# Ledger of designs, part 83: peptides against a protein of PDB entry 7PB4

Target 1, 105 residues: chain A of PDB entry 7PB4
Amino acid sequence: KMLNIKEYKEKLLSTLGEFLEDHFPLPDRSVKKKKKNIQESSVNLITLHEMLEILINRLFDVPHDPYVKISDSFWPPYVELLLRNGIALRHPEDPTRIRLEAFHQ
Target 2, 218 residues: chain B of PDB entry 7PB4
Amino acid sequence: DALQMAVGYFEKGPIKASQNKDKTLEKHLKTVENVAWKNGLASEEIDILLNIALSGKFGNAVNTRILKCMIPATVISEDSVVKAVSWLCVGKCSGSTKVLFYRWLVAMFDFIDRKEQINLLYGFFFASLQDDALCPYVCHLLYLLTKKENVKPFRVRKLLDLQAKMGMQPHLQALLSLYKFFAPALISVSLPVRKKIYFKNSENLWKTALLAVKQRNR

## One batch from the design tools (peptide)

Design b1_p24_2_s2 (made by RFdiffusion4, then SolubleMPNN; from b1_p24_2, 12 letters changed)
Fold by OpenDDE base, seed 3:
Structure b1_p24_2_s2 (fold): chain B 105 residues (1-105), chain C 218 residues (1-218), chain A 24 residues (1-24)
Amino acid sequence: as target 1 above (105 residues)
Amino acid sequence: as target 2 above (218 residues)
Amino acid sequence: SLKEQLLRLMVEELVILTAELRKL
């Protein structure tokens, strides 16, 4: 039983990864360097897959404080996507923190 | 060959310069239809054409005709089905195309090489039960896909709610019976022991073609 | 969008499966 659930989860993760790559890719870095002076902190944006992994892990590893701080690596459209679809919830007192919805509760 | 040229036309799209775009489209569509119904299509051809039919690249009439001729020579790649389902999510296809796709998926289910990735889409298919037009075909698909691990309390509740809304539909009863088989403790409702599960299999658009495919692969 | 609905459903199922694995 445990092995079957694990295998199913791994397969789902793989399918999710492919789905995210196809349908929710990061924007190409090709947005032209127009204006010089803004310290384009070249913060490497994480994939939506990586973002979801962080959120899922936090949900289960720290169930009493399942919130993740939104970093500069979080692409704002992904955050909005997760919130809009009820996949993630914003912390009621700290708008810089989000959690995954506890779909298992 | 003529089929490769036709598939290539659909893949690349109509070249701007041809004055006879509609005639060319019809020619290539007829080529695909003729080969598909006579011999079936290779898995690679189905991969390309199925994606095109659901992408919204062409009009609904063309997409419908392409989808109707997605008949395998041997097998359909699971990856093609996963890609196709992804297009259903983008919402560029008509409601009629979605219905046709689910009918196709049920009809061609045995010809799909693997079911592992399709089984992972269980939740997506289950959510499509809420669409009254899709519900009969989705129930049939879920009947083919459902494993014990898919039978969850929340899904049971959803099915019972659908039954309350739609009544005791044969396709819904079939799925509920399967759920009860896997998880009898989750379904307290006495389901009538219907010996015959009747999915509307009789009006399969591909019945003749599928018989021919099965005969060629024996 | 249907794409976004699929994403939600996949994540929902992943969370449920993860919870089941941790109870085991």
Scores: peptide ipSAE 0.646, ipTM 0.564, DockQ to the pose 0.563; fails the geometry check
Fold by OpenDDE base, seed 5:
Structure b1_p24_2_s2 (fold): chain B 105 residues (1-105), chain C 218 residues (1-218), chain A 24 residues (1-24)
Amino acid sequence: as target 1 above (105 residues)
Amino acid sequence: as target 2 above (218 residues)
Amino acid sequence: SLKEQLLRLMVEELVILTAELRKL
């Protein structure tokens, strides 16, 4: 039973990764080059896959405070995507924190 | 050959061609149709054409005709099906095209080489049960796909709610019976023991073609 | 969109599977 679930989860993760790459890729870095303003805050945006991984891990590792602080590495359109689809929830008192929906509860 | 030229036309052809009146388009479409019904299509040809049919590159009439002739010579690649489902998500295809796709998917299910990735799309198919036009065909597909690991309490609740809304539909009963088989503790409701599972025999548009495929692969 | 719906469903399933694995 455990082995089957683990294998299925791994396959699902792989499929999710491919799906996200195909349908929700990060914007090409090329668009940022035109505005000359110096703050090369080279904020490395994380992929939606990485964002989901962080949110899932937090949900299970800290179930009493499952919220993740939105960092500059979080691409705003991804945050909005997760929120509008009910995949994530914003903290009621702190708009800078989001949690994954507890689909298992 | 004529088929390669036809496939190449659809692959490289004009974007957003809505006009069925194009003599060239019609010629190539007839070529694909003739080969598909006579011999079936190679997995690579199905991969290309199925993707085109669902991408919205051509008009609905053309897409429908392409989809109707997605008859394999031997096998259909699972990857082609996954790509096709991804196009359903983009919403560029008509409701009728979605229905036809699910009918096709059920009809061709045994000819798909692998089911591992398709099984991962279980949740997507399950969500499509809420579409009244899709529901009968999705139930049939889910009946073919459902494993014990897919039978979750929330899905049972959704099926029971759907049954309460739509009534005791034969296709829904078939799926519920399968769910009860895998997880009897989740379904307290007495389901009528139907000896025969009846999915709408939507006269399989491909019945004759499927018989021919099975004969060629023997 | 259906893409977004698929994303939700995949994440939902992933969460459920993760929960099941952690109970084990």
Scores: peptide ipSAE 0.641, ipTM 0.558, DockQ to the pose 0.576
Fold by OpenDDE base, seed 2:
Structure b1_p24_2_s2 (fold): chain B 105 residues (1-105), chain C 218 residues (1-218), chain A 24 residues (1-24)
Amino acid sequence: as target 1 above (105 residues)
Amino acid sequence: as target 2 above (218 residues)
Amino acid sequence: SLKEQLLRLMVEELVILTAELRKL
């Protein structure tokens, strides 16, 4: 029983990864080069998959404070996407913190 | 080969220079239709044409005709189905195309080579239950896909809510009965014992074609 | 969009599966 759930979770993660790569890719770095003045914020943006992993891990590892601080590595359109779809919630008092929705509760 | 030329036309798109674009399109559609209904299509041809039908590359009338002739010679690749579902998510196809796709998916279910990745799309199919036009066909698909691991408390709640909204629909009752079989503790409600489960898809558009496919593969 | 709806559903299922694995 446990093995089946674990295997199913791993397969779902793989499918999610492929889905995110196909439908929610990061913008190509090449497009920002043409506007000279935007400081190439050398900030390595994380994938939506990595962002979701962080949020899921925080939800279960620290259930009493499941909020993650939004870093510069968080692509703003991904944050907005998660919030708009009710996948994530903003902290009521700190707009720089978001949590994953507790779908298991 | 006429079929290869037709598939190549749909894959590459219309060459700009043809004055008679509509006549050329119709010729290639008829070629695909004729081969599909007589012999079925190879898995590779279905992969190409199914994706085209759902990508929004052509108009709804063309997409509908392509999808109606997605009849396998032998098997359908699971990857083709997963790609097709991904196109449904992009929202470039009409509501009628979505209905037709789910009807097709149920009709062709036994001809899909593997079900592992399709089973991972369970949540996506389950969400489509909220669409009244899709609901009967999605219930049938879910009836074919549902495993014990898919039967969760939140899904039971959603099905009961749908039943409260839509009434005691035969397709929804069939799915609920399966859920009760896998997880009797989650469904306290008494369900009518039906000896035979009937879905609207018993008379699919492909009945004659499917009989022919089964005869060729025996 | 349908892709955003699918994303939500996949995440929802992933959270539920993760919760089940942690209870075992």
Scores: peptide ipSAE 0.645, ipTM 0.552, DockQ to the pose 0.561
Fold by OpenDDE base, seed 4:
Structure b1_p24_2_s2 (fold): chain B 105 residues (1-105), chain C 218 residues (1-218), chain A 24 residues (1-24)
Amino acid sequence: as target 1 above (105 residues)
Amino acid sequence: as target 2 above (218 residues)
Amino acid sequence: SLKEQLLRLMVEELVILTAELRKL
């Protein structure tokens, strides 16, 4: 049973990864308008897959504080997407923190 | 190979410079159709073409024709089906294409190599029951996919609500009967004992082709 | 959108499976 569940999870992760790459890709970095001088710190945006991985891991690794701080690597449209769909919840007192919905409870 | 050229055309898209785009498209489409109906397509060819048919890369007429010729030589990869379902979600395909896809999925169900990942999409298919055009085919698909673990109280409620809305549809009754079989405690309603489960269009568009495939693989 | 619904369902299932694996 455990092996089957693990394999199933791995397959789902793979499928999700492909799905996210195809349908929720990061914006092309090329739309950096040549605006001049501001040291726009090249914040490396993480993929939605990576974001979900962080959120899932936090949910299970730190169940008493399942919230993740929204970093500059979190593409705002992804955060909004997760919140809008009830996949993630914003911390009631700290809008800079989000958690994954505990779908297993 | 003419088929490889045709598949490559659909994959790479039309070369901009060809003035005769429509003739070239039709030529390649006919090549795919001829091979598919005669011999079936390899799993790799189905993977490519199925994705193309659902991606919205081409017009609805072309997508419909491609989807109609997604006939396997041997097997269909589960991964291809999962990818196809992902495209259904993007909304670039027409309602008619969605209906055709579910019909295809039911028709080709036995030719799909594995069902594990497809079973993960159970919730997605179940949500599609709300579409009146999809409902008969989705019920049939769910009838094929449903395991005891899928029969949850909220799904029972949704099916009963759907029955209240749509009436006692044969395809819905078939699915409810299966649900009652797996979880009799969740369904207190007496269901008519049907000796035969009838799904709409049990005669799929591919009946003749599938018979030919089965004969070649014996 | 159906796309977003599918995303939710996949994540939901992934969370459930993860929970099952951690109970084991």
Scores: peptide ipSAE 0.644, ipTM 0.587, DockQ to the pose 0.557; fails the geometry check

Design b1_p24_2_s3 (made by RFdiffusion4, then SolubleMPNN; from b1_p24_2, 11 letters changed)
Fold by OpenDDE base, seed 4:
Structure b1_p24_2_s3 (fold): chain B 105 residues (1-105), chain C 218 residues (1-218), chain A 24 residues (1-24)
Amino acid sequence: as target 1 above (105 residues)
Amino acid sequence: as target 2 above (218 residues)
Amino acid sequence: SLKEQLLRLMVEELVILTAELREL
C-alpha cells in the first residue's frame, strides 16, 4: 500500500509539474521595461510548482504554524490564484502569510 | 512520409507565407484522417495531434476532425490523455470538443496503456458530472475508473443530489450501482437491479475503426 | 475556470496523498 501511494504521489507531482509548466508558466523575463536606474534586484521568481511544494511541506512539517511568509520570490498573480481558488488561505492577522488549505482534515 | 509532414504541419503551425493555408490544412488533415482510419496512428502521433486538437491552436471544425481521427494503431499513451485533460481545463476548446473528447476517452479506454495517472484525474472527471452535456459520458468513464478508494461520502452525496436534480438517468444509476457495490453502507437508497448497464451512445463514432484495430493487433 | 478547478483538485489530491503517506 505505501509503495503504491508513494508512486501515485510521485506520478501526480510529475503530472502537476507538467500541467503547471504548460498552463501557469512564469511571465517571460523579457518584459523588463527598459526603465533606467532603479537597481531592480533581479528577484528570482519561483515557479508555481515550487510555491506549492513549499506550502505543502510547511503544512505537514509545521502543522502548528502552517503559514508561509510571502517573499518577493512569490509572483503576486500566483498568490492571488491560490487564494481565489481556496487552495491557500491568508493568515487572519498577518496578510504577508499564507497557508495551504488542509484538504486532508 | 506524408503523415510525418502532416503531423509536423500541425505541430509547427502554418508557415505564414503560404497563400493557400486552407488548402494545405485540408491536405494535411485528410492525410491524417486517411492514415488514422486505415492503419491507426502511432502513440507519438496521437500525443502530438491530441494536444493540438485541444490546445485551441486551430478552429473548432479542425479540432473536431483531428479528435475524430485519434485512432490508435496499437496503444494510446496515458501521458497523452493526461495532457489532453490539462488542455480541457484551459478552456480554449468548445463544449462540443469536450463532449467529443469524453466520448473518445470512453471509446479508446481499453487502448490506453496505463490507467494509474488517469485515475489521479478521477476528481476532475467527477467534477465534470455537473455538465449536463458531459454527464452521460463522464458517468461511463467513471464507471470504468472507479475503485473502492474513490467511493467517498461526499461523492455519494453529490451523485444523489445529481440524481435528485436530473432524475434516475440510466448512466447515473449505473455509476450509483457501482458505488453501492464498493460501499453499500454509504448508499441506503434502494437502486433498481439492472441486468444490463446501458450507457448512452455505447455505439461510439469509432466502432468500425476499433474493430479494425483489434483485428490488426491479433 | 476549468484550469483553476483542475489545479485545485490536483493540489487537493496531493495533500490527501501526502497525509496518507505521513500516517503510514
Scores: peptide ipSAE 0.571, ipTM 0.673, DockQ to the pose 0.559; fails the geometry check
Fold by OpenDDE base, seed 2:
Structure b1_p24_2_s3 (fold): chain B 105 residues (1-105), chain C 218 residues (1-218), chain A 24 residues (1-24)
Amino acid sequence: as target 1 above (105 residues)
Amino acid sequence: as target 2 above (218 residues)
Amino acid sequence: SLKEQLLRLMVEELVILTAELREL
C-alpha cells in the first residue's frame, strides 16, 4: 500500500513537472536585456515546481507555522497565480509570507 | 499522399494565398474523415490532429469534425491524450468539444497504449464531475480509471454531495459502488446492488468504427 | 483558466498523497 502511494506520488510529481514546463515556463532571460537601465538583478528565479515544493515541504515540516517568506527568487506572477487560484494564502498580518492551502484537512 | 497533405494543412495552418480557404479546408477535412472511418489513423496522425482539435486553432465546427474522426488504426498514444487534456485546461475549446472529448476518451479507452500518465490525471477528471454536461461521461471514465489508491475520504464526500444535488443518477451510483468496493469503510450508505453497471451513453458515435478497428487488429 | 484549474487539482492531489505518506 505505501509503495503504491509513493510510486503514484512520484509519477504525479513528474507529470506536474512536465505540465509546469509546458504551460508555466519562466520568462526567457533574453527579453530583459533590451531595457538597459533595469539592473540585471542577478536573482535566480526559481521554477514554479521548486516554489510548490518549498510550500508543500513547509506545510508538512512546520504545520504550526506553514508560511514561507517570499524571496526575490519568487517570480511575482507565480505568487499571484497561486493566490488567485486558492493554492496559496497570504499571511493575514504579513503580506510577505504565504502558505500552501491545507487540502488534506 | 492525400492524407499527409491534409494533416500537413491542419498542422501548418492555411497558406495565406488561397482565395478558396473554405473549399481547401473542406477538402482536407473530408480526406481525414474518409481515411479515419475506412482504415483508422496512425498514432502520429492522431497525435497531431487531436492536439489541433483541442488547441482552438480552428473554429468549433472544424474541431468537432476532426475530433469525431480520431479513430485509431491500432493504438492511441497516452502522450496524445495527456496533451489533449492539457488543451482542455487552456479553455480554448467549446463546452460541446469537451463533452465530445470525454465521450471519445471513454470510447477509445481500450486503444490507448498505456494508462499510467492518464491515471495521474485522476484528480483533474474528478473535478470535471461538477460540470453537469460532463458528469455522466466523467463518471464512466473514472469507473475505468479508479484504483484503490484514488478512493479518498474527500472524494467520497464530494460524490455524496453530488448525489444529494443531482439525485440517484445511474452513472454516479456506478462510481459510488466501485468506491464502496475499494473502500467499504468510507461509504456507510447502503447502495442498491445493481447486477449490471450501465452507462446510458455507452452507445458511442464510434460503435461501427470500433468494431472495424477490433476486426483489423485481430 | 482551465490551465490554472488543472494546476490547482494537481497540487491538491499532491498534498493529499503527501499527507497519506506521512501518516504511514
Scores: peptide ipSAE 0.558, ipTM 0.683, DockQ to the pose 0.566; fails the geometry check
Fold by OpenDDE base, seed 1:
Structure b1_p24_2_s3 (fold): chain B 105 residues (1-105), chain C 218 residues (1-218), chain A 24 residues (1-24)
Amino acid sequence: as target 1 above (105 residues)
Amino acid sequence: as target 2 above (218 residues)
Amino acid sequence: SLKEQLLRLMVEELVILTAELREL
């Protein structure tokens, strides 16, 4: 039974990964350099898959404080996507923190 | 060969310089149609063409014709179906194309090599029950996919609410009967004992082709 | 969108499966 659930989870993760790659890819870095001197802070944006993994892990590893701090690696459209769809919730007092929805409760 | 050239045309798209784009497209489309209905298509050809049909790369008429000739020689890859469902989510295909896809999926269900990944999409298919045009075909698909673990209280409630809205539809009743079989405690309502499960015959479009495929694979 | 609904459903299922695995 445990093996079957694990295999099912792994298959779901794979399917999710492919789905995210196809339909929610990171923007190509080829934003045309308009000349303004904004320091290209080479912020390494994480994938939506990696973001979800962080949120899921936090939900289960720290259930009493399931919130993750939004870093510069979090692409703002992904944060908005998760919030808009009720996949994530913003912390009521700290807008820089988000949690995954506890779908298992 | 002519089929490889046709598939390659759809994959790479029309070269800008051809004065006779429509004639070339029609030629390649007829090539695919002829091979598909005569011999079926290889899994790789279905993978390519199915994605093209749902990607919105071509017009609805072309996409519809491609989808109608997605007839396997042997098997359809589950991965191709998962990719196809992902394209349905992007919304670049017409409502008629979505209906045709679900009809195709039901008709070709036995020719899909595996069902594990398709079963992961159960919740997505279940959500599509809200579309009145899709509902009959989605019920049939869910009837084929439903396992005991999929029968949850919230899904039972949604099906009963849907029945209250649209009445006792044969396809919905078939799905509810299956749910009651797997989880009798979740469905207190007496369902009429239907001797025959009746789904709209989605297979009618491919009946002759499917018979030919089954004969070749015997 | 249907795309966003599918994303939600997949994440929901993933959370449920993760919970089930941790209870075992």
Scores: peptide ipSAE 0.552, ipTM 0.694, DockQ to the pose 0.550
Fold by OpenDDE base, seed 3:
Structure b1_p24_2_s3 (fold): chain B 105 residues (1-105), chain C 218 residues (1-218), chain A 24 residues (1-24)
Amino acid sequence: as target 1 above (105 residues)
Amino acid sequence: as target 2 above (218 residues)
Amino acid sequence: SLKEQLLRLMVEELVILTAELREL
């Protein structure tokens, strides 16, 4: 039973990865904004897959504080996407923190 | 050959310079239709044409005709089905095309080479039950896909809510009966023991073609 | 969008499966 659930989860993760790559890719880094001076710290944006992995892990690893701080690596359109679809919730007192929806509760 | 030229036309799209674009389109569409109904299409041809039919590259009339001739010679690749479902998510196809796709998917289900990836799309198909036009065909598809691991309390609640809204539809009762078989503790409601599961199989647009495919592959 | 609905459903299922694995 446990092995079957694990295998199913792994397959679902793989399918999700492919789906996210096809339909929710990161913007091409090629929009070099010509503006010289701002040290745009080239913060490497994480994929939506990586963002979801972080949120899922936090939900289960720290169930009493399942919130993740939004870093500069979080592409703002992904955050908005998750919030808009009820996949993630913003912390009521700290707008810089989001949690995954506890779909299992 | 004529089929390769037709598939290549749909894949590359209409070349701007042809004054007779509509005549060329019709010629290639008829070529695909003729081969598909006589011999079936190769898995690679179905992969290309199925994606085209759902991408919104052509008009609804053309997409409908392409989808109606997605008849396999032997097998359909699971990858083609997964890609097709992804196009449904993009929303560029009409509601009628979505209905036709689910009808096609149910009709062609036995000809799909693998089911592992399709089974992972279970949640997506289940969500499509909320569409009244899709619901009968999605119930049939879910009846074919449902495993014990898919039967969850929240899905049972959604099915019961849907039954409360739509009434005791035969297709919904079939799916609920399967859910009760896998998880009897989750469904307290006495379902009538219907010996015959009636999905509308009689109006399969591909019935004659599928018989021919089964005869050729024996 | 239907795309966004699919994303939600896949995540929902992953959360449920993850919970089941941790109870085991």
Scores: peptide ipSAE 0.562, ipTM 0.679, DockQ to the pose 0.556; fails the geometry check

